# Peptides against a protein of PDB entry 7BBL, part 22

Target 1, 86 residues: chain A of PDB entry 7BBL
Amino acid sequence: IAQESLESQEQRARAALRERYLRSLLAMVGHQVSFTLHEGVRVAAHFGATDLDVANFYVSQLQTPIGVQAEALLRCSDIISYTFKP

## One batch from the design tools (peptide; aimed at target 1 R18)

Design b2_p17_4_s4 (made by RFdiffusion4, then SolubleMPNN; from b2_p17_4, 9 letters changed)
Fold by OpenDDE base, seed 4:
Formats: C-alpha cells, sequence, structure tokens
Structure b2_p17_4_s4 (fold): chain B 86 residues (1-86), chain A 17 residues (1-17)
C-alpha cells in the first residue's frame, strides 16, 4: 500500500489537536471562566462561544474592576490565560 | 509549521484544573 505523505500526516495531527481543543472549549459553555489579561487585569465571565479561528471569545456577565457588562467580546490576543471549574 | 505553532499557542492559554 502507498505511504501517506508527510503533508497528509501533518494535516491529521493538526486536525486531532484542534478537535481536542475545541472539545475543551465546549466544556466551558455556560460556565464562569476566569480570564487573566495583560497588566495584571483579571476578569470573570460566562463563556458563550468563539469564532471559527478562535480569535475572539463571546462572553456574558463580564465582571470587571469597574462593573458588570451583560455582553462582551474578548480578543484572544489580549488574553494571557484562562481557567474554569466544571 | 506555523499553523501548528499557532494552534499550540492557543491551547497553551487554557488552564484546566
Amino acid sequence: as target 1 above (86 residues)
Amino acid sequence: DPEMAALLAQMAKLRIE
């Protein structure tokens, strides 16, 4: 049988990791997530969804140092890390 | 592989307890 090309192998590897990552994000849906942003800013919000490229996080009940915002968009590039408790 | 690197960078931001 023909050997799978290196490119095809890489595509499968990326697809597998992406699926794993997306499933982890799905587990966050409806839960409060703690986000660590730059310069020590920390916020909490209920995770709603992301776009296809996971460039943005669409959240609700965003708790910031100056109040709560019902709906908000967090750019992933501004996020250092995030965590949640199932 | 820059595409793989970008994916890994995204995944690294998620901290699961």
Scores: peptide ipSAE 0.595, ipTM 0.897, DockQ to the pose 0.807
OpenDDE base, seeds 1, 2, 3, 5: peptide ipSAE 0.583, 0.593, 0.577, 0.540; ipTM 0.894, 0.896, 0.893, 0.883

Design b2_p17_5 (made by RFdiffusion4)
Pose (drawn by RFdiffusion4):
Structure b2_p17_5 (pose): chain A 86 residues (1-86), chain P 17 residues (1-17)
Amino acid sequence: as target 1 above (86 residues)
Amino acid sequence: HLTFEMADVEALLAYTA
């Protein structure tokens, strides 16, 4: 059999990486998720969803240094990192 | 705990798109 092309190998790699990433997003369902935002602000909320093209987060009960926001959309551009315990 | 850096997530999404 002919060797697998480098392009085909890269495609399989993207699929493997993406599948793992998608599983990690699914794993946040029913969990709290914390975020590190601009200015070093740390917040947390109940995970609702993410967009799949851009990592925007839909959350509830967002706890911030100034209060609790019942529903919130944290844009991908607002976030440096997010952390959760499975 | 698992931590995901947004710059790495953005790079992943661009690479897999």

Design b2_p17_5_s1 (made by RFdiffusion4, then SolubleMPNN; from b2_p17_5 with H1E L2V E5R Y15W)
Fold by OpenDDE base, seed 2:
Structure b2_p17_5_s1 (fold): chain B 86 residues (1-86), chain A 17 residues (1-17)
Amino acid sequence: as target 1 above (86 residues)
Amino acid sequence: EVTFRMADVEALLAWTA
């Protein structure tokens, strides 16, 4: 019987993962996100928007070890990981 | 809670059909 090619299966899996990611962004809108940056730095901020091409994060009320920034840009190169509660 | 590693995100976004 005919079966889906491995390449096609991988494409579908990748598409599903991308959709999951995009849906997570929608879920984060207006909510606080915890970011783990380099050198063990951890910050929290409210998600505003992202550049889908580069995954830069535009956030508000960024809580850093040295203070709070009303608005800030977290570049993908700054971030190791991030966590949020749906 | 949901956690994403930025490296994984970059891999996802780098792909184009």
Scores: peptide ipSAE 0.580, ipTM 0.864, DockQ to the pose 0.734
OpenDDE base, seeds 1, 3, 4, 5: peptide ipSAE 0.567, 0.562, 0.577, 0.567; ipTM 0.859, 0.858, 0.861, 0.861

Design b2_p17_5_s2 (made by RFdiffusion4, then SolubleMPNN; from b2_p17_5, 6 letters changed)
Fold by OpenDDE base, seed 5:
Structure b2_p17_5_s2 (fold): chain B 86 residues (1-86), chain A 17 residues (1-17)
Amino acid sequence: as target 1 above (86 residues)
Amino acid sequence: EVTHEMADVLALLEWTA
């Protein structure tokens, strides 16, 4: 009656969470996303792609308080949170 | 709706600012 180690259990749990997150990214492709930035600034943009290692967001039609940017890059350091509707 | 906190995402991806 062998038992999985605690370390292995934790690894599986993390892997499962990563998989669900990746699925959420796939569901987000082409959809408008609401980003909450620092200082209470909120913007909306269509998700294009993300850099998984540094979590940079490549977006289009970025709606900011000062106008719309056709293409833009949002760095992970810019973002507090983001929301979308699958 | 689906909401992700960047801090949680970075932790999940094992990235530190």
Scores: peptide ipSAE 0.628, ipTM 0.878, DockQ to the pose 0.598
OpenDDE base, seeds 1, 2, 3, 4: peptide ipSAE 0.612, 0.609, 0.610, 0.612; ipTM 0.874, 0.873, 0.872, 0.874

Design b2_p17_5_s3 (made by RFdiffusion4, then SolubleMPNN; from b2_p17_5, 5 letters changed)
Fold by OpenDDE base, seed 1:
Structure b2_p17_5_s3 (fold): chain B 86 residues (1-86), chain A 17 residues (1-17)
Amino acid sequence: as target 1 above (86 residues)
Amino acid sequence: EVTFEMADVRALLEWTA
């Protein structure tokens, strides 16, 4: 039985990951997201949008230790991880 | 609950670019 080339399999896997990521972005619309930043800082905000090339997050109602920002931009380089509940 | 590591996201986007 003929098997797909390794390159083809990797391409399919990457495509699947892309789809999962994009679908997750759609699922975040209208939901609060918890972001883990450097130095153990954790913030929460409502997802607005993201640029698909550098993964900057445009959010609203950003809850920080010093207050709430109506609108904010979280840079990819500042984020370690993020969690949300679909 | 869904969690993503930004390092993984960045790696993925680098390939999409």
Scores: peptide ipSAE 0.581, ipTM 0.861, DockQ to the pose 0.751
OpenDDE base, seeds 2, 3, 4, 5: peptide ipSAE 0.571, 0.576, 0.579, 0.581; ipTM 0.856, 0.857, 0.857, 0.858

Design b2_p17_5_s4 (made by RFdiffusion4, then SolubleMPNN; from b2_p17_5, 9 letters changed)
Fold by OpenDDE base, seed 1:
Structure b2_p17_5_s4 (fold): chain B 86 residues (1-86), chain A 17 residues (1-17)
Amino acid sequence: as target 1 above (86 residues)
Amino acid sequence: EVTHEMAEDLALLEWVA
């Protein structure tokens, strides 16, 4: 039985994850998203968009421990995880 | 849920349904 190489299997898995991630970004537009940041910090914000290389999240109504920011920029590298209700 | 740890690119992200 012919079996796909490990490298090609990994490539397909990576591609699938990328696609799901990008689709999640589209799905969360305009919705409030809960972000988990480093050091246990949790914030909520309405997702607006990302830049072309998805290095930054442009959000609005960012709820932080010290207040609400009307508009803000979140670096993707600072985000551990996020959840939202589609 | 989308998770990653200081991922260099999208290939390092994990998706949990």
Scores: peptide ipSAE 0.036, ipTM 0.623, DockQ to the pose 0.221
OpenDDE base, seeds 2, 3, 4, 5: peptide ipSAE 0.034, 0.035, 0.036, 0.035; ipTM 0.622, 0.619, 0.620, 0.622; seed 3 fails the geometry check

Design b2_p17_6 (made by RFdiffusion4)
Pose (drawn by RFdiffusion4):
Structure b2_p17_6 (pose): chain A 86 residues (1-86), chain P 17 residues (1-17)
Amino acid sequence: as target 1 above (86 residues)
Amino acid sequence: HVTHEMADVQALLAASA
């Protein structure tokens, strides 16, 4: 059989990477997720959802240095990193 | 714990677009 084209190989790689990423998002359901925001602020909340095109987070019970926000949307642009324990 | 850096997530999503 003919060799697999480099393009086809790159597509398979993107699919493999994406599938793993999507599993990691699904794994946050029912868990708390912490975030590192701008200015070094650390917050945490109950995971609700993420958008799949852009990593915006929908969370509840967001705990911030100044209080608790019952519902929140943390935009992708607001976030440097997010961490959770499976 | 699992940590994802947003720059790396953005780069992944852009490459998958």

Design b2_p17_6_s1 (made by RFdiffusion4, then SolubleMPNN; from b2_p17_6 with H1E E5R S16T)
Fold by OpenDDE base, seed 1:
Structure b2_p17_6_s1 (fold): chain B 86 residues (1-86), chain A 17 residues (1-17)
Amino acid sequence: as target 1 above (86 residues)
Amino acid sequence: EVTHRMADVQALLAATA
C-alpha cells in the first residue's frame, strides 16, 4: 500500500501546529496574558497584536513593578513564555 | 490555561531559507 513519506507527515504536523497557534492568538484577543521574561521578571498585560514573524507583542495595560503602561511593545526576544486563559 | 514557550513559537513560525 502507498504510504506518505516521513517528510510529508512532518510537514502536515507542522502545519497543524501552526494552525493551532493561530487559533490560540484568536482566543487570546482582549484577554490578560502573563508573561515570563528573563531574570525572573513577570508582567501581565492585555493582548493586542503580534506580528507573524514573531518579533513583537503589542499589548495594553502592561503591569510592571513600577506601574502600568497603557500601551507597550514587548520584544519576543525578551519573553521566555506566556500564559493565558481562553 | 494555555502556555507557549517563545522559543517553540519562533521555531514553529521560522521562515525556511
Scores: peptide ipSAE 0.636, ipTM 0.885, DockQ to the pose 0.689
OpenDDE base, seeds 2, 3, 4, 5: peptide ipSAE 0.635, 0.635, 0.635, 0.634; ipTM 0.885, 0.885, 0.886, 0.887

Design b2_p17_6_s2 (made by RFdiffusion4, then SolubleMPNN; from b2_p17_6, 6 letters changed)
Fold by OpenDDE base, seed 2:
Structure b2_p17_6_s2 (fold): chain B 86 residues (1-86), chain A 17 residues (1-17)
Amino acid sequence: as target 1 above (86 residues)
Amino acid sequence: EVTVRMADERALLAAVA
């Protein structure tokens, strides 16, 4: 039987995860997303757009422990995980 | 409900991008 090289398998795996990530971003548009940040901070915001190159999330109605921000920028490097309902 | 761990995605994105 034909067998893929390890490198090829890894490339497919990376591509699959990349696609999942990108699709999640598209699915989040217009929805409220729960973000888990460092130091146990959790915030919720409506996803607007992202800058994939700079790795930034542009959100609105950001609910933080100290209040709500109409518009805000979240750096991907500050995000541990995010959850949403498509 | 969908949950994404940034470390997992970014680690791979950094490698392929």
Scores: peptide ipSAE 0.463, ipTM 0.784, DockQ to the pose 0.725
OpenDDE base, seeds 1, 3, 4, 5: peptide ipSAE 0.436, 0.454, 0.457, 0.459; ipTM 0.766, 0.780, 0.781, 0.783

Design b2_p17_6_s3 (made by RFdiffusion4, then SolubleMPNN; from b2_p17_6, 5 letters changed)
Fold by OpenDDE base, seed 5:
Structure b2_p17_6_s3 (fold): chain B 86 residues (1-86), chain A 17 residues (1-17)
Amino acid sequence: as target 1 above (86 residues)
Amino acid sequence: PVTFRMADVLALLAATA
């Protein structure tokens, strides 16, 4: 019985995680997402799309402390974490 | 609820060395 190299095992693990991530993106469609930004700022918005390479979020109805933006772009550098209810 | 840290996402999406 042959054994995969550690590198191959790690590659498969990453591939599996990527698939799970992609599925989560599909699950967010039509749902509100809560984003935790810098300085303790938290905003909510409806998920629209994302860049699969940079992880930027294109959202709608962004609720911020100063108002609501119909359409907005949340750059990966703006976001610390995000939460949604599937 | 499901939470993702952007740092983890970026690490996941990062190109292989």
Scores: peptide ipSAE 0.641, ipTM 0.890, DockQ to the pose 0.733
OpenDDE base, seeds 1, 2, 3, 4: peptide ipSAE 0.626, 0.626, 0.633, 0.624; ipTM 0.888, 0.888, 0.889, 0.884

Design b2_p17_6_s4 (made by RFdiffusion4, then SolubleMPNN; from b2_p17_6, 5 letters changed)
Fold by OpenDDE base, seed 5:
Structure b2_p17_6_s4 (fold): chain B 86 residues (1-86), chain A 17 residues (1-17)
Amino acid sequence: as target 1 above (86 residues)
Amino acid sequence: EVTFEMADVLALLEAVA
């Protein structure tokens, strides 16, 4: 029987993951996101936008250990992971 | 909750280009 090639399956898997990611971006709009940065630093901020090329996060009300920044840019190199509640 | 690892995101974005 005809079977989808491994390469094709991988392509579809990537497409599905991309869709999930993009949908998550839409879901994050207007929501607070918890970012885990290096050295165990954790911050929270409201998601604004992201650069789809380098995954930079433009956020507002960034709560840092020492204060709040009204507007901030979190570079992909700053972030280990991020979590939000849709 | 939904969690993403930045490394995974970057790898994904790089694969798209």
Scores: peptide ipSAE 0.624, ipTM 0.886, DockQ to the pose 0.742
OpenDDE base, seeds 1, 2, 3, 4: peptide ipSAE 0.608, 0.609, 0.610, 0.612; ipTM 0.880, 0.879, 0.878, 0.879

Design b2_p17_7 (made by RFdiffusion4)
Pose (drawn by RFdiffusion4):
Structure b2_p17_7 (pose): chain A 86 residues (1-86), chain P 17 residues (1-17)
Amino acid sequence: as target 1 above (86 residues)
Amino acid sequence: SARTAAFVAAVEAELAS
Protein backbone atom coordinates (compact mmCIF):
# COMPACT_ATOMS: atom_id res chain seq x y z
CA ILE A 1 0.00 0.00 0.00
CA ALA A 2 1.08 3.60 -0.61
CA GLN A 3 2.71 5.43 2.25
CA GLU A 4 0.47 7.57 4.39
CA SER A 5 0.79 11.21 3.43
CA LEU A 6 2.33 13.62 5.93
CA GLU A 7 -0.92 15.56 5.91
CA SER A 8 -2.92 12.42 6.82
CA GLN A 9 -0.42 11.71 9.60
CA GLU A 10 -0.80 15.25 10.98
CA GLN A 11 -4.56 14.86 10.91
CA ARG A 12 -4.39 11.62 12.88
CA ALA A 13 -2.08 13.37 15.36
CA ARG A 14 -4.54 16.24 15.86
CA ALA A 15 -7.34 13.74 16.37
CA ALA A 16 -5.29 11.81 18.93
CA LEU A 17 -4.31 15.02 20.78
CA ARG A 18 -7.87 16.35 20.71
CA GLU A 19 -9.39 13.13 21.92
CA ARG A 20 -7.03 13.10 24.91
CA TYR A 21 -7.77 16.76 25.62
CA LEU A 22 -11.53 16.14 25.50
CA ARG A 23 -11.16 13.19 27.88
CA SER A 24 -9.24 15.51 30.26
CA LEU A 25 -12.14 18.00 30.20
CA LEU A 26 -14.71 15.27 30.85
CA ALA A 27 -12.59 14.14 33.80
CA MET A 28 -13.25 17.49 35.58
CA VAL A 29 -17.00 16.80 35.88
CA GLY A 30 -17.85 16.52 39.53
CA HIS A 31 -14.50 17.91 40.70
CA GLN A 32 -13.11 21.11 42.02
CA VAL A 33 -10.77 22.95 39.71
CA SER A 34 -8.24 25.54 40.77
CA PHE A 35 -7.03 28.38 38.59
CA THR A 36 -4.07 30.72 38.35
CA LEU A 37 -5.37 34.06 37.02
CA HIS A 38 -3.79 37.35 36.12
CA GLU A 39 -1.88 39.09 38.91
CA GLY A 40 -1.02 35.70 40.36
CA VAL A 41 -4.46 35.29 41.93
CA ARG A 42 -5.30 31.72 42.84
CA VAL A 43 -8.96 30.69 42.95
CA ALA A 44 -10.96 27.50 42.92
CA ALA A 45 -14.47 26.38 42.13
CA HIS A 46 -16.70 23.45 41.34
CA PHE A 47 -16.34 22.52 37.70
CA GLY A 48 -19.42 22.98 35.58
CA ALA A 49 -18.35 23.07 31.92
CA THR A 50 -15.97 24.46 29.39
CA ASP A 51 -16.62 25.73 25.92
CA LEU A 52 -15.01 23.43 23.35
CA ASP A 53 -13.81 26.02 20.84
CA VAL A 54 -12.23 28.34 23.44
CA ALA A 55 -11.35 27.19 26.96
CA ASN A 56 -13.80 29.37 28.93
CA PHE A 57 -14.87 27.76 32.21
CA TYR A 58 -18.34 27.74 33.72
CA VAL A 59 -17.96 27.18 37.47
CA SER A 60 -19.94 27.38 40.71
CA GLN A 61 -18.88 28.40 44.19
CA LEU A 62 -15.87 30.32 42.93
CA GLN A 63 -13.66 31.06 45.91
CA THR A 64 -11.56 34.22 45.47
CA PRO A 65 -9.44 36.24 47.86
CA ILE A 66 -12.37 38.63 48.43
CA GLY A 67 -15.30 36.22 48.61
CA VAL A 68 -17.36 33.45 47.06
CA GLN A 69 -19.22 33.91 43.78
CA ALA A 70 -22.10 31.43 43.42
CA GLU A 71 -21.85 31.19 39.63
CA ALA A 72 -19.06 32.39 37.43
CA LEU A 73 -17.65 32.35 33.94
CA LEU A 74 -13.86 32.46 33.84
CA ARG A 75 -12.86 33.47 30.38
CA CYS A 76 -9.99 31.76 28.59
CA SER A 77 -8.21 35.12 28.47
CA ASP A 78 -8.50 35.46 32.29
CA ILE A 79 -6.67 32.16 32.96
CA ILE A 80 -3.01 31.22 32.88
CA SER A 81 -3.43 27.64 34.16
CA TYR A 82 -5.94 25.29 35.79
CA THR A 83 -5.31 22.31 37.98
CA PHE A 84 -7.43 19.46 39.31
CA LYS A 85 -7.05 16.10 41.03
CA PRO A 86 -8.84 13.25 39.16
CA SER P 1 -26.58 20.83 35.97
CA ALA P 2 -28.02 21.47 32.53
CA ARG P 3 -24.90 23.17 31.38
CA THR P 4 -22.74 20.18 32.53
CA ALA P 5 -25.10 17.77 30.74
CA ALA P 6 -24.90 19.78 27.58
CA PHE P 7 -21.04 19.91 27.88
CA VAL P 8 -20.78 16.12 28.38
CA ALA P 9 -23.09 15.48 25.44
CA ALA P 10 -21.03 17.89 23.18
CA VAL P 11 -17.74 16.22 24.16
CA GLU P 12 -19.16 12.70 23.58
CA ALA P 13 -20.51 13.75 20.17
CA GLU P 14 -17.08 15.14 19.17
CA LEU P 15 -15.35 11.93 20.34
CA ALA P 16 -17.80 9.81 18.33
CA SER P 17 -17.19 11.89 15.21

Design b2_p17_7_s1 (made by RFdiffusion4, then SolubleMPNN; from b2_p17_7, 6 letters changed)
Fold by OpenDDE base, seed 4:
Structure b2_p17_7_s1 (fold): chain B 86 residues (1-86), chain A 17 residues (1-17)
Amino acid sequence: as target 1 above (86 residues)
Amino acid sequence: SALTEAFVARAQAELAA
């Protein structure tokens, strides 16, 4: 029987990763997230939303080394990693 | 918030498509 083309396999793989990503974002809703930024900076904030394509993080109560920001935007390029407890 | 609600709606819509 004919096998799925390599391109089709890659397409399905990308779709699966996208789905996994979206589900992880949805899981952050209503939770505090810990972000690791450049130069060893770590901050915590309540997740608000993201731009699904650009992956900008819109957060609230951002705890930074110099204080708390009520509202903030974290660009994807500024984020090394993040973690949260569902 | 409205922003969060809008995000949830958009993400869910994409997953459902």
Scores: peptide ipSAE 0.612, ipTM 0.931, DockQ to the pose 0.923
OpenDDE base, seeds 1, 2, 3, 5: peptide ipSAE 0.611, 0.608, 0.611, 0.611; ipTM 0.931, 0.930, 0.931, 0.931

Design b2_p17_7_s2 (made by RFdiffusion4, then SolubleMPNN; from b2_p17_7, 7 letters changed)
Fold by OpenDDE base, seed 2:
Structure b2_p17_7_s2 (fold): chain B 86 residues (1-86), chain A 17 residues (1-17)
Amino acid sequence: as target 1 above (86 residues)
Amino acid sequence: SALTEEFVARLLAELAA
């Protein structure tokens, strides 16, 4: 029985996740996104752009537990997950 | 650099190649 190697399977899985991520970036531009951060903190903000070099999300109207920031920078490493309405 | 629509599209194209 011919079957794909484990390495190839893992490669395809990584590629699939990367594609999902990239497509999500396109889909969230201009939309409000809910971000889950560490310690159970959840914030909402309008997504502007990301920067692979700096590993940041540039957002606007960031709603935090202590108020709203017109412009803000979220470190990608601080983001556990996110959700939004396309 | 900042990710723009065209940049992300390019990355997707490279991924699919």
Scores: peptide ipSAE 0.274, ipTM 0.814, DockQ to the pose 0.336
OpenDDE base, seeds 1, 3, 4, 5: peptide ipSAE 0.246, 0.261, 0.248, 0.251; ipTM 0.806, 0.807, 0.807, 0.808

Design b2_p17_7_s3 (made by RFdiffusion4, then SolubleMPNN; from b2_p17_7, 5 letters changed)
Fold by OpenDDE base, seed 5:
Structure b2_p17_7_s3 (fold): chain B 86 residues (1-86), chain A 17 residues (1-17)
Amino acid sequence: as target 1 above (86 residues)
Amino acid sequence: SALTEAFVAALLAELAA
């Protein structure tokens, strides 16, 4: 049986993850999202948009341990994970 | 420079193509 190369398998896996990610962005727009950041910090905010490089998240009503920020920028590199209810 | 729903949809279409 013809088997696809390991490189091809990896490419397909990355594509699948990318699709899931992009779909999650569409689903979270306008919703409150719970973000887990470094050092166990957890914040909640309404997702607004991400930039063309999908490297930053522009959010509103960011609830932090020390207060609420009306508008904020979360770098994707600062985010470990996120959850939300569609 | 913010992504719009249409733009994200286009990115998804590119993946499927």
Scores: peptide ipSAE 0.276, ipTM 0.815, DockQ to the pose 0.384
OpenDDE base, seeds 1, 2, 3, 4: peptide ipSAE 0.275, 0.268, 0.268, 0.268; ipTM 0.814, 0.812, 0.812, 0.809

Design b2_p17_7_s4 (made by RFdiffusion4, then SolubleMPNN; from b2_p17_7, 6 letters changed)
Fold by OpenDDE base, seed 2:
Structure b2_p17_7_s4 (fold): chain B 86 residues (1-86), chain A 17 residues (1-17)
Amino acid sequence: as target 1 above (86 residues)
Amino acid sequence: SALTEAFVARLLAELAA
């Protein structure tokens, strides 16, 4: 039986995760997204776009514990997870 | 360089290739 190499399997797995991520970006455009940041901080904002160069999320109507920010920039490195309703 | 729908679509296409 032909068997795919471990390296090839890992490559496909990484590709699958990348695809899922990219599709989520498309799906969340214009929608309110809930972001979980470090130290248990949670914010909600309408997703606008991402910046691969600097790894940023451009959002609007950012709801934070200290108030609402009309427009904001979230660093991807500061984001632990996110969820939204398509 | 900000990602647009078209840009993301291109990236997805490259993954599928």
Scores: peptide ipSAE 0.216, ipTM 0.797, DockQ to the pose 0.368
OpenDDE base, seeds 1, 3, 4, 5: peptide ipSAE 0.213, 0.203, 0.213, 0.210; ipTM 0.795, 0.791, 0.795, 0.795

Design b2_p17_8 (made by RFdiffusion4)
Pose (drawn by RFdiffusion4):
Structure b2_p17_8 (pose): chain A 86 residues (1-86), chain P 17 residues (1-17)
Amino acid sequence: as target 1 above (86 residues)
Amino acid sequence: SRTEEFVAAAEAEIAAL
């Protein structure tokens, strides 16, 4: 059998990476998720969803240094990192 | 709900991969 092309190999790699990433997003359902935002602000909320093209987060009960926001959208551009415990 | 739609969409993408 002919060798697998480098392009086909790269495609399989993207699929493998993406599948793992998607599983990691599904794992946040029912969990709290914390975020590191601009200015070093740390917040947390109940996970609701993410967009799949761009990592925007839909969350509830967002706890910030100034209060609690019942529903919130944290845009991908607002976020440096997010952390959760499975 | 938004979560239900997200789960369905993520699982559909995994199946397509």

Design b2_p17_8_s1 (made by RFdiffusion4, then SolubleMPNN; from b2_p17_8 with R2L E5A)
Fold by OpenDDE base, seed 5:
Structure b2_p17_8_s1 (fold): chain B 86 residues (1-86), chain A 17 residues (1-17)
Amino acid sequence: as target 1 above (86 residues)
Amino acid sequence: SLTEAFVAAAEAEIAAL
């Protein structure tokens, strides 16, 4: 009986996760996203785009503890988690 | 726009997976 190799199964799993990730990003279009950053800092911003390879977030109307930035870049390495309402 | 370019790129990658 022919069986798919472990490597092939892992490859399909990676592809499935990548698709899920990309679809979640697409779902953010037109929505405000809440980001949890390091040291308990939380910000909210309107999603504009991401860098697909690095996952930098290009956002607008970034609400920070000290004010609002019209345009901003949030690096993936700065982000612990994020949530949004589809 | 940046957003439109992002959407196009993401959809293209999904289609190619």
Scores: peptide ipSAE 0.667, ipTM 0.943, DockQ to the pose 0.896
OpenDDE base, seeds 1, 2, 3, 4: peptide ipSAE 0.666, 0.667, 0.667, 0.666; ipTM 0.943, 0.943, 0.943, 0.943

Design b2_p17_8_s2 (made by RFdiffusion4, then SolubleMPNN; from b2_p17_8 with R2L A9R A10L)
Fold by OpenDDE base, seed 4:
Structure b2_p17_8_s2 (fold): chain B 86 residues (1-86), chain A 17 residues (1-17)
Amino acid sequence: as target 1 above (86 residues)
Amino acid sequence: SLTEEFVARLEAEIAAL
């Protein structure tokens, strides 16, 4: 029986991580997500979509310290972390 | 809608892995 190459193993590992990420995005659809931004700023918004390549977050009902924005774009570079309840 | 198209893209990419 032939041994799988290191390159093939790495390819499978990358695919597994990508699937895990994509399924996490699916789980967020239709839910309110809490985002932690720089300097301790926290906002909540309903998750609509992302750009799969850039990971920009397209959200609605963005709750900020100064009010609610109906539609918004959160750039990945501005997001430290996010969490949600399914 | 944007969300519907997003979901479709996600499912397609997952299926292709």
Scores: peptide ipSAE 0.651, ipTM 0.937, DockQ to the pose 0.824
OpenDDE base, seeds 1, 2, 3, 5: peptide ipSAE 0.650, 0.650, 0.648, 0.650; ipTM 0.937, 0.937, 0.937, 0.937

Design b2_p17_8_s3 (made by RFdiffusion4, then SolubleMPNN; from b2_p17_8 with R2L A9R A16E)
Fold by OpenDDE base, seed 4:
Structure b2_p17_8_s3 (fold): chain B 86 residues (1-86), chain A 17 residues (1-17)
Amino acid sequence: as target 1 above (86 residues)
Amino acid sequence: SLTEEFVARAEAEIAEL
């Protein structure tokens, strides 16, 4: 029985990680997400979408220290971490 | 909507992995 090549194994591993990531994003749909930004800034917003290349979060009802913004774009480079309740 | 389009794209990609 021939063993799977290293390249094939790596391909499957990448695919598994990508699926896991995408499913995690899908789980955020319809939920408020809490984002931790730089300098200790924390905001909360309803998840709308991402561009799938891990560049931007498109959100609504963004709660910031100075008020609520109806629609907003959060660059992933500005985000340290995020949490949500499924 | 933007969200609906996102969901469709994500699910389509998952199906092809």
Scores: peptide ipSAE 0.666, ipTM 0.944, DockQ to the pose 0.912
OpenDDE base, seeds 1, 2, 3, 5: peptide ipSAE 0.665, 0.665, 0.664, 0.665; ipTM 0.944, 0.944, 0.944, 0.944

Design b2_p17_8_s4 (made by RFdiffusion4, then SolubleMPNN; from b2_p17_8, 6 letters changed)
Fold by OpenDDE base, seed 1:
Structure b2_p17_8_s4 (fold): chain B 86 residues (1-86), chain A 17 residues (1-17)
Amino acid sequence: as target 1 above (86 residues)
Amino acid sequence: SLTEAFVARAREEIARL
């Protein structure tokens, strides 16, 4: 019987995960996102864009414990998790 | 806009997968 190579299977798996990731980012467009940062800090912001390679988040109306920033950049390394309502 | 450019790039990449 014919069987797909391991390398081909891994490539399809990576492609599927990448597509899922990209579609999840697209789903965030126009929505407020809640970000969990280090030390239990939680912020909310409207999603604008990401760097698809570095995964930096470009956001607007960032609500922080100190105040609101009209525009901000959140580094992926600063983010533990995030949630949003599609 | 930045958002529109992002959307376009993301869709283009998805189309190539």
Scores: peptide ipSAE 0.673, ipTM 0.945, DockQ to the pose 0.896
OpenDDE base, seeds 2, 3, 4, 5: peptide ipSAE 0.672, 0.670, 0.672, 0.672; ipTM 0.944, 0.944, 0.945, 0.944

## One batch from the design tools (peptide; aimed at target 1 A15 T50)

Design b2_p18_3 (made by RFdiffusion4)
Pose (drawn by RFdiffusion4):
Structure b2_p18_3 (pose): chain A 86 residues (1-86), chain P 18 residues (1-18)
Amino acid sequence: as target 1 above (86 residues)
Amino acid sequence: SAFEEAVLEAIAEEQEKL
């Protein structure tokens, strides 16, 4: 059989990476998720959803240094990192 | 939920590529 093209290999790699990423998003359902935002602000909320094209987060009970926001959308551009415990 | 359904569908598509 002919050798697999480099392009085909790269496609399989993207699929493997994406599938793992998607599993990691699904794993946040029912969990709290913490975030590191601009200015070093640390917040947390109940995970609701993310967009799949851009990593915007839909969360509830967002706890910030100034209060609790019942529903919130944290935009991808607002976030440096997010952390959760499975 | 709609999010879970979308994510599972996207996983199935990536598995088909593998």

Design b2_p18_3_s1 (made by RFdiffusion4, then SolubleMPNN; from b2_p18_3, 8 letters changed)
Fold by OpenDDE base, seed 4:
Structure b2_p18_3_s1 (fold): chain B 86 residues (1-86), chain A 18 residues (1-18)
Amino acid sequence: as target 1 above (86 residues)
Amino acid sequence: SAFVARLEAAIAEERAKL
């Protein structure tokens, strides 16, 4: 009985995670998203778009502890997590 | 939008690997 190789299993696992991530982005379109950044900083912004390879988040009306930025770029490396209401 | 279209295409691409 043929068994899928470990490498093939890992490839499918990566694909599953990638698809899950992409679907989350799709669900974010047109919604306000809460981002948790480093040092306990939390911001909220309206999701605009990303570049799918680098995972930069292009957002608008970024609410920070200091004020509101009309347009902003959040790098994936700056983001710990995000939440939103689909 | 173009972004949504690219996103949906990328999702389909990953789904094809499963």
Scores: peptide ipSAE 0.639, ipTM 0.938, DockQ to the pose 0.896
OpenDDE base, seeds 1, 2, 3, 5: peptide ipSAE 0.638, 0.639, 0.637, 0.639; ipTM 0.937, 0.938, 0.938, 0.938

Design b2_p18_3_s2 (made by RFdiffusion4, then SolubleMPNN; from b2_p18_3, 7 letters changed)
Fold by OpenDDE base, seed 4:
Structure b2_p18_3_s2 (fold): chain B 86 residues (1-86), chain A 18 residues (1-18)
Amino acid sequence: as target 1 above (86 residues)
Amino acid sequence: SAFVERLEAAIAEERAKL
């Protein structure tokens, strides 16, 4: 009985996570998204697009605790999690 | 949109690895 190599298992695991991520991006197109940032800060913005490699989020109407930004860039490193209504 | 098309292509690419 042949067993899949550890390397192949890891490759499939990475692919599964990446697909899950990409599908979430597809689902949020055209929706307002709530982002949880560091130190408990939460913001809301309309999702525009991302850089698929770097995972930069290009958003509009970013509502922050200190004001609204018409156009904004959220770096992946700034984001802990996000939620939205599909 | 071009972005959506790129997303769908990327998803298909990852699915092919599973």
Scores: peptide ipSAE 0.640, ipTM 0.938, DockQ to the pose 0.917
OpenDDE base, seeds 1, 2, 3, 5: peptide ipSAE 0.637, 0.640, 0.640, 0.640; ipTM 0.937, 0.938, 0.938, 0.938

